# Designs tried in a protein design run: peptides against a protein of PDB entry 7PB4. Part 203

Target 1, 105 residues: chain A of PDB entry 7PB4
Amino acid sequence: KMLNIKEYKEKLLSTLGEFLEDHFPLPDRSVKKKKKNIQESSVNLITLHEMLEILINRLFDVPHDPYVKISDSFWPPYVELLLRNGIALRHPEDPTRIRLEAFHQ
Target 2, 218 residues: chain B of PDB entry 7PB4
Amino acid sequence: DALQMAVGYFEKGPIKASQNKDKTLEKHLKTVENVAWKNGLASEEIDILLNIALSGKFGNAVNTRILKCMIPATVISEDSVVKAVSWLCVGKCSGSTKVLFYRWLVAMFDFIDRKEQINLLYGFFFASLQDDALCPYVCHLLYLLTKKENVKPFRVRKLLDLQAKMGMQPHLQALLSLYKFFAPALISVSLPVRKKIYFKNSENLWKTALLAVKQRNR

## One batch from the design tools (peptide; made by RFdiffusion4, then SolubleMPNN)

Design b2_p16_4_s3 (from b2_p16_4, 8 letters changed)
Fold by OpenDDE base, seed 1:
Structure b2_p16_4_s3 (fold): chain B 105 residues (1-105), chain C 218 residues (1-218), chain A 16 residues (1-16)
Amino acid sequence: as target 1 above (105 residues)
Amino acid sequence: as target 2 above (218 residues)
Amino acid sequence: SSLLLRLMVEELVELS
């Protein structure tokens, strides 16, 4: 039974990954709009899948403080997507921290 | 061939320059309908056309007609169904199209090649139970999909709440009975022993076509 | 797509 749950979880993660790649891809780096001065902050953006993985892991690893600090690698539209859809919540006192929403078990 | 041209038309969209857009559309739609009902469609053709029907690319009338002719020659790809469900989430299709899709999904369930990915969408289907128009068909679908691992306390509570709201509906009772079978400890309420499980006959629309498909694949 | 995402995440959390 436990093996089936693990396998199911792995399959779900895989399916989620594929889903996110298809429906929520990162913007292609190629829109080099030539505007000069914006420091190409070479910040590698993480995928939505990776972002969710971080949030889920934090929830389970540190349940008493399940908040993750928003880094520059977090694409702002993804953060907004998670917040708007009730998947994540901002820390009430620190807007730079977000957590996975407590889903009603 | 005529079918490839028709599928290509729906995939690429109408070329702006055609003065007879409606006539061309009708011609291609009839081609698809004729082949689908006579021989069924290949899995690749269903993949393309099903996606188009739910994407909102065309009007509701066209989408409905396309969806009604999603009859397989042999099998339907699970990936096509997953893609279709993703379009339901986008909300570009009408309520009637959603109902038709669930009816189609139930009717064609046995022709879907795999169920692994569809089973992962269990939560999505379950959430659709709250829609009164979809509820009977969703219950039927869930009855086909439900495994022991899907039967959770929170889902039991939701089903019981739904029963309290809607009354003792046959389709809901069927699903609850299955839940009780898998997890008797979660459902303390005595369910009437129904000897026969009755769902709305979603197959009626495709009855003749389904018989033909089964005969060809035997 | 957003609803499906939420539901998938919810299920993943429930299984974890």
Scores: peptide ipSAE 0.383, ipTM 0.555, DockQ to the pose 0.573
Fold by OpenDDE base, seed 4:
Structure b2_p16_4_s3 (fold): chain B 105 residues (1-105), chain C 218 residues (1-218), chain A 16 residues (1-16)
Amino acid sequence: as target 1 above (105 residues)
Amino acid sequence: as target 2 above (218 residues)
Amino acid sequence: SSLLLRLMVEELVELS
């Protein structure tokens, strides 16, 4: 039974990954808008899949503090997407921290 | 090939310069319909056309006609179904198209090559139970998809709530009976013993075509 | 697409 759940979860993650790649791709890095002064903080943006993995893992690993700090690797539109759709919540006192929404607890 | 040209037309869209856009569209649509009903469509063709039918690229009448002729020659790709479901979320298709899609999905269920990814969409289908127009067909679909691992307490509650709202609908009872079979401890309510599971006959639209497909694949 | 995403994530969390 546990193997089936794990396998199902893995398959779900895989399907989700494919879905996210198709529907929520990262912006093409090629649009170097030459805005001059923005320090090349070469921060690689993470995929929405990776972002969700981080949020899910945090929820399970640290259930008493399930919040993740928003880093520069978090593409702002993804953050907004998660918040607007009730997938994530901002910390009430720290807007730089978000958590996965408690689904059907 | 006439079919390839027709599929290409729907994929690429109408070229602005054609004076007889409607005639051209009708010609290609008829081509697709004829081939689909006679021989069925290849999985790749279904992938393209199904996506188009649900994307909102064309009007409701065209989308409906395309969807009605999504008859496989052999198999339907699970990926095509997943893509189709994604379009349902975008809301560019009509309610009637959604109903037709679920009817199609139930009717063509056995022709889908694999069910692993479709099973992962269980939650999405379950959420669609709240739509009164979709509910009978979604129940049928869920009846086909439901495994023991899908039967969760929150889903049981939702089904019971829905039953309280809609009454003892045959399709809902069928699904609840299946849930009780998998997880009797979650359903304390006595369900009427229905000897016969009753769903609306979704396959009626494709009955002849489905028989032909089965015969060709034997 | 956003609704589907939510539902998939919800399912994933529930399975976890």
Scores: peptide ipSAE 0.380, ipTM 0.561, DockQ to the pose 0.556; fails the geometry check
Fold by OpenDDE base, seed 2:
Structure b2_p16_4_s3 (fold): chain B 105 residues (1-105), chain C 218 residues (1-218), chain A 16 residues (1-16)
Amino acid sequence: as target 1 above (105 residues)
Amino acid sequence: as target 2 above (218 residues)
Amino acid sequence: SSLLLRLMVEELVELS
């Protein structure tokens, strides 16, 4: 029984990953690197899948403080997407922190 | 091939230069309809056209006609179904299109090549039970999909609540009976033993087409 | 797609 749940979870994660890749891909940074020396800090953006993983892990690892600090790796449209759709909640006192929404409350 | 041209038209959209956009659209739509009802469509064609029908690229009338002719020659890819479900969530399709999709999904269920990914969408389908127009068809779909692992206390509660609101509907009763079979401890309510599970099968728009598909694949 | 995402996440959380 536990094995089936784990397998189902893994399959769900896989399906979620595929779904996110198809519908919410990161913007192609293919902007033509014209030569100018601007050290644009190559902020490596994380995928929406990775963002969700972080939020879920935080919820379970630190349930008393389930908030994650928004880093530069968080693509703003993803943050907005999560907040707008009730998947994540912004910390009431710290706008730089978000948590996964408690769906079972 | 006329069918390839028609599918290509729907996929790529109308080429700007055609003066008679509506006539061209109708021509291609009729081509798809004729082939679908006579021979069925290849899985690749269904993949493309099903996506188009639910994407909101065309008007509701066109989408409805496309969806009605999603008849397989052999099989439907589960990936096509998953993609289709994703479009239902975008909300660009009409309520009637959603109903038609669920009817289609139930009707074509046996022709879907695999069910593993569809089973992962169980929660999504279950959430659609709240829509009164969808409820009968969703119950039928869930009846086909439900495994023991899907029968959770919160879902039982939701079904019982729904029954309290809607009454003892035959389709809901059928699903509840299945739930009780898998998890009798979760359902304390005595369900009337219905000898026959009755879903609205009489209104299957594809009855003739399905018979033809089965005959071709024997 | 956003609703599906939410539902999938909810289910994932429930299974975790």
Scores: peptide ipSAE 0.394, ipTM 0.571, DockQ to the pose 0.582
Fold by OpenDDE base, seed 5:
Structure b2_p16_4_s3 (fold): chain B 105 residues (1-105), chain C 218 residues (1-218), chain A 16 residues (1-16)
Amino acid sequence: as target 1 above (105 residues)
Amino acid sequence: as target 2 above (218 residues)
Amino acid sequence: SSLLLRLMVEELVELS
């Protein structure tokens, strides 16, 4: 039973990755070239998949404080997407922190 | 009407107080089946029933029967298909139901009103290729969906890996041939010249019904 | 798409 669960989890992660790649890809670096001298802030944006992994891991690793601090690597539209769709919640006292929604409650 | 009552039963669930739950279920299921095969179902009815069939609300036998009668009167809403795929991700349906769904999706593909959102699910479908039971039907679906933009190097590698594992399956060859058509530079391997694209006949279950739908919508 | 994402994440959390 455990092996089946692990395999299923891996499959699901793979499927999720494919889904996210197609539906929610990161913006092509090329589009930002046209507007003004905004310093090429070399901020490496993470994928939505990676963002979700971070949130999920935090939920399980630190269940008493499942909040993740929003870093510069978090693409704002992804954050908004997660919040708007009830996948994530902002910390009530710190808007810079988000957690994965408790789906089982 | 009888159909509305039947759909309502499946949507709301069995009323606890009914002594003959199984008889009532069968009655409503037969009503849906009869209407679906005779006249087809409205898009709204398909939306409701398709969701129910894949949600795990009922047993596998019931879900299978519902799914088999998801025959449109005119069109199927793309949104219904997206919702259905979402249930596949949750895994509350049996493997046989998943297979049946993909067969249904291929068979009913032309009756889906729009393809924009379905095309966005390309990656999800592609990921399902690794399931041996689904692979033939997924290949067929991908053959219908694949655009040039979907043909990526990593997907080519995955298909070639699958071919190495499973052998030169007709459904894989069909999909690879399409990939080569869109991106010849990504596929250096010589593909056997197949004159005829061959997929498993997914439409067989609905052949008569599909003919009737086409005749009504002419 | 948003619903699908939510359901997939929910399932993933459940399996974790």
Scores: peptide ipSAE 0.393, ipTM 0.505, DockQ to the pose 0.342

Design b2_p16_4_s4 (from b2_p16_4, 8 letters changed)
Fold by OpenDDE base, seed 3:
Structure b2_p16_4_s4 (fold): chain B 105 residues (1-105), chain C 218 residues (1-218), chain A 16 residues (1-16)
Amino acid sequence: as target 1 above (105 residues)
Amino acid sequence: as target 2 above (218 residues)
Amino acid sequence: SSLTLRLMVEELVELS
């Protein structure tokens, strides 16, 4: 039974990864450094899958402070997606920090 | 160049030494507006100013005016649009600005140089359908973007659920009709035969300007 | 997609 749960978890992770890649891929950033760009294109953005992994891991590793600081690698649309859908919540006192939160149906 | 000075002002911010910041701001804003409506703006200028309008650097009134004059001389860079979508998600712009942006995006859609990256944002636009204020305009945008590959069972379910919640809205019906066209097997519900597709923003703020752009680029 | 995503994440968290 335990082996089946582990296998199922792995399958679920894989399925989630595929789902995220198919429906919420990162845009390709133009390598061309335009001198006058307000948004620096040089930041390496992480995938939504990676972002979720970070949030999940933080929840389990540090349950008393499950918040993750939003870095430049966090694509704003991903953050918004998680927040808007009740998957994540901003820290009440520090909007630069988010956590995995109870899901609203 | 007066336009270059104006763009530079918005990009770099007000010089501390200016005694009358408001007058200077208005002067530069009028310069941008005048050029934009008369001749259109270069893609680089739109890139800069669009980001400024959505970044929250200035007040809502200023941002609105800037956004309203994002009229291309020739084309809009897709990269500018992608960056703009990112800014919308940062939460520094007002709801009205978001609505205006989507209206702008729909209005200027044909002038965007490429659609490849915008198509990748399909899922994000689709997720915005749940916002009542954005829904009509997002439907219109999705109507322009939707490919067969985007029509998935879960999206169909979401659209039908949205229709159940909001009623049979013309913009939603238009999108559903397109979905049915691409994937008739996924939509078993009979859709009313509409002779005319109607979107709320069919008469956009930029009608005259767009005609001028088209004439210049012929 | 949002609901699907949420459900998938929820299930994943429950299994963790």
Scores: peptide ipSAE 0.302, ipTM 0.771, DockQ to the pose 0.326; fails the geometry check
Fold by OpenDDE base, seed 4:
Structure b2_p16_4_s4 (fold): chain B 105 residues (1-105), chain C 218 residues (1-218), chain A 16 residues (1-16)
Amino acid sequence: as target 1 above (105 residues)
Amino acid sequence: as target 2 above (218 residues)
Amino acid sequence: SSLTLRLMVEELVELS
């Protein structure tokens, strides 16, 4: 049973990765350079997969304070996506912090 | 450029029509290996090849060979490392590849252009301590990354629990010593005062290559 | 697609 769960988890992670790559890719940096004088924020954006991983890890590592500070590496559309879909929640007193939603009610 | 063709091959994948797929693959691998060890690779080349090595696009043998030649000419982009860690999360690479990656990451740590995003992955790396195969290398990595703000009570507890389970491993002791240095109040246990921090693989697979990189960048 | 993402994440968390 444990082996099956592990295999299933790996499969799920793989599927999730593929899903995120297909449906929620990072914007091509080359495209942003052309149009608006947006100050080349020297900050590299992370993938949605990475963002989720950070949130999941925080939830498990620090369950009493499962909030992650939103850095410049967090692509705003990803943050909004997670919030809108009930995957993440903003800290009630600090909007710069988000947590993974507790799905186990 | 032979290197560009080789990188392009790995990026685009083998064109279906090539009868000698294995020979072509070997040729391109040798090209990458040769350039990497002689001159190092550009940050862009490392970005492409590192992701390929960890994506599961090729077999373990190929991935291992690619990863072993991820030697920078000058710097490695932090973004490449972050992307690589993302691939590790997807789990399409072998355990041996994961070990090799962490060894590589430790070896190449000083050549990474910035550390801000890598520091954000501290929790992920810390979670990997529970993997017995990764633990020595993760401890070394954490030793390099750990700041005072990372030393939290819950992490101290986890490290102590791990020590209880695995014994007093040198790599774990080194990390605990660093934790005690930053937050002595959190660690009540007496740690042996080690004058020298010892991590496994002092003989870096890339020792010669790294010396060459340092010489080129003086 | 958004619902699928949520379900996948939920399942992943449950398995973790």
Scores: peptide ipSAE 0.276, ipTM 0.466, DockQ to the pose 0.315
Fold by OpenDDE base, seed 1:
Structure b2_p16_4_s4 (fold): chain B 105 residues (1-105), chain C 218 residues (1-218), chain A 16 residues (1-16)
Amino acid sequence: as target 1 above (105 residues)
Amino acid sequence: as target 2 above (218 residues)
Amino acid sequence: SSLTLRLMVEELVELS
């Protein structure tokens, strides 16, 4: 039973990953570095899948403080997507922190 | 030139020492407006000013005025649009600004140089359909963007649910009709064959400007 | 898509 759950979880993660890649891909910032001075923040944006993984892991690892600080690697549309769909919540006192929504309440 | 100075002002912000900050701001704003409506703006200028308008750097009134004069001389960079969408999601702009942006995006759609990256934002635009204020304009945008590969069962269900909630809105019908065209098996409901797709095109703030742009680029 | 995403995430959390 546990093996089946693990396998199912892996399958679900894979399916979710595919879904996210298909429907919510990162824009290819082919920003050709032509003009030197725009501090293109070299910050590599993470995928929505990675963002979700971070949120899920935080929820399980630190259940009493399940909030993740929004970094520069968090693409704003992804954050908004999660918030709008009730997947994530902002910290009531610190809008720079978000958590995975508690779906069981 | 006066335009460069104006753009620079908005980009760098007001220099602290000016006692007449409002007067200076108005002067530069008028400069941008005048050039935009007469000749259009270069893609680089639009890139800068569009970001400023959506970043929350200035007040809503200023942002609105800037956004209203985002008229291209020739083309709008797709990258500018992608950046703009990011700013919209940061939530520093007003709801009215968001509406105006989508109106602008629809109005200026043909002047965007490329569509590949914008097409990747399809899911985000679709997610915005739930916003009642944005829904009509988002439907129009999606109508322009939708490809066969975008038409999925779950999106059909969402559109039908939205229709059930909001009624048979012309903009929803138009989008559903397009969906049915691409995937007739997914939409069993007989949609009225409306020969004329009525998006609220009549209230295009940029109608005159767009005509001028088209004339200049011929 | 939003509902589907939510459901998928919810299921994933429930299985975690």
Scores: peptide ipSAE 0.332, ipTM 0.817, DockQ to the pose 0.328
Fold by OpenDDE base, seed 5:
Structure b2_p16_4_s4 (fold): chain B 105 residues (1-105), chain C 218 residues (1-218), chain A 16 residues (1-16)
Amino acid sequence: as target 1 above (105 residues)
Amino acid sequence: as target 2 above (218 residues)
Amino acid sequence: SSLTLRLMVEELVELS
């Protein structure tokens, strides 16, 4: 039974990932590499799927502090999407931290 | 053949140089309609045309006509349905197209080759319950899809909230009764004893076509 | 779409 739940969760995540890739793809990094030497630390943006995984894992791993710090890898539109849709909440005192909404309450 | 040309037209889009774009469109649409109603469409053709109908590439009238002729020769690929649901979420199609799609999905449910991926979309369908126009058809679809594993406390709460909002609708009662069957402990409310499950007749639009498909596949 | 995403996330949380 546990194995089935885990497998189902993984499949659901995969399906969600595909959906998110289709509807909320990361912007094509086709920023024309203008050759300028600025070591722009090309911060690799993570997918919305990965972002959700991070938030879910944090909620379960550290339930007393379920907040995740928004890094440069977090694409701002994704953050806004999660917040706007009530999927995530900002920390009341630290806007740089977000948590997954507690849906079970 | 004429069908391949028609499908190709919809897939590639209208060639800019055609002076009679509307006539060409109508010709190809009629070709698809004729073949679909006469023989059904191959799964590959449905895959292409279904996505086109829901992508917003063409106008609502064209999309509606395409969707109405999504009649399988044998089977519909679940992948096509998954892609279609994705398009619905993007919202590039009209509300009427969404309704028609769910009616189509219910009507064609038995012709979908696999259900594993569709079952994974349960949450997406459930989310559409809040749309008053979609609710009756979504309830029917969920009634077909619901497994014990899908019956969760939060979904029960949502259904009860919907019932409080819209009243004791037959389609909602049907779904709630199924939920109670799978998880009686989650539904403390006494549901009226309904002798017959009642949903809107979604298949009515395709009744003749469905009979033909069943005859061909016996 | 927003509600859909939320419900999917809720389901994932429930399964976790």
Scores: peptide ipSAE 0.274, ipTM 0.536, DockQ to the pose 0.473; fails the geometry check

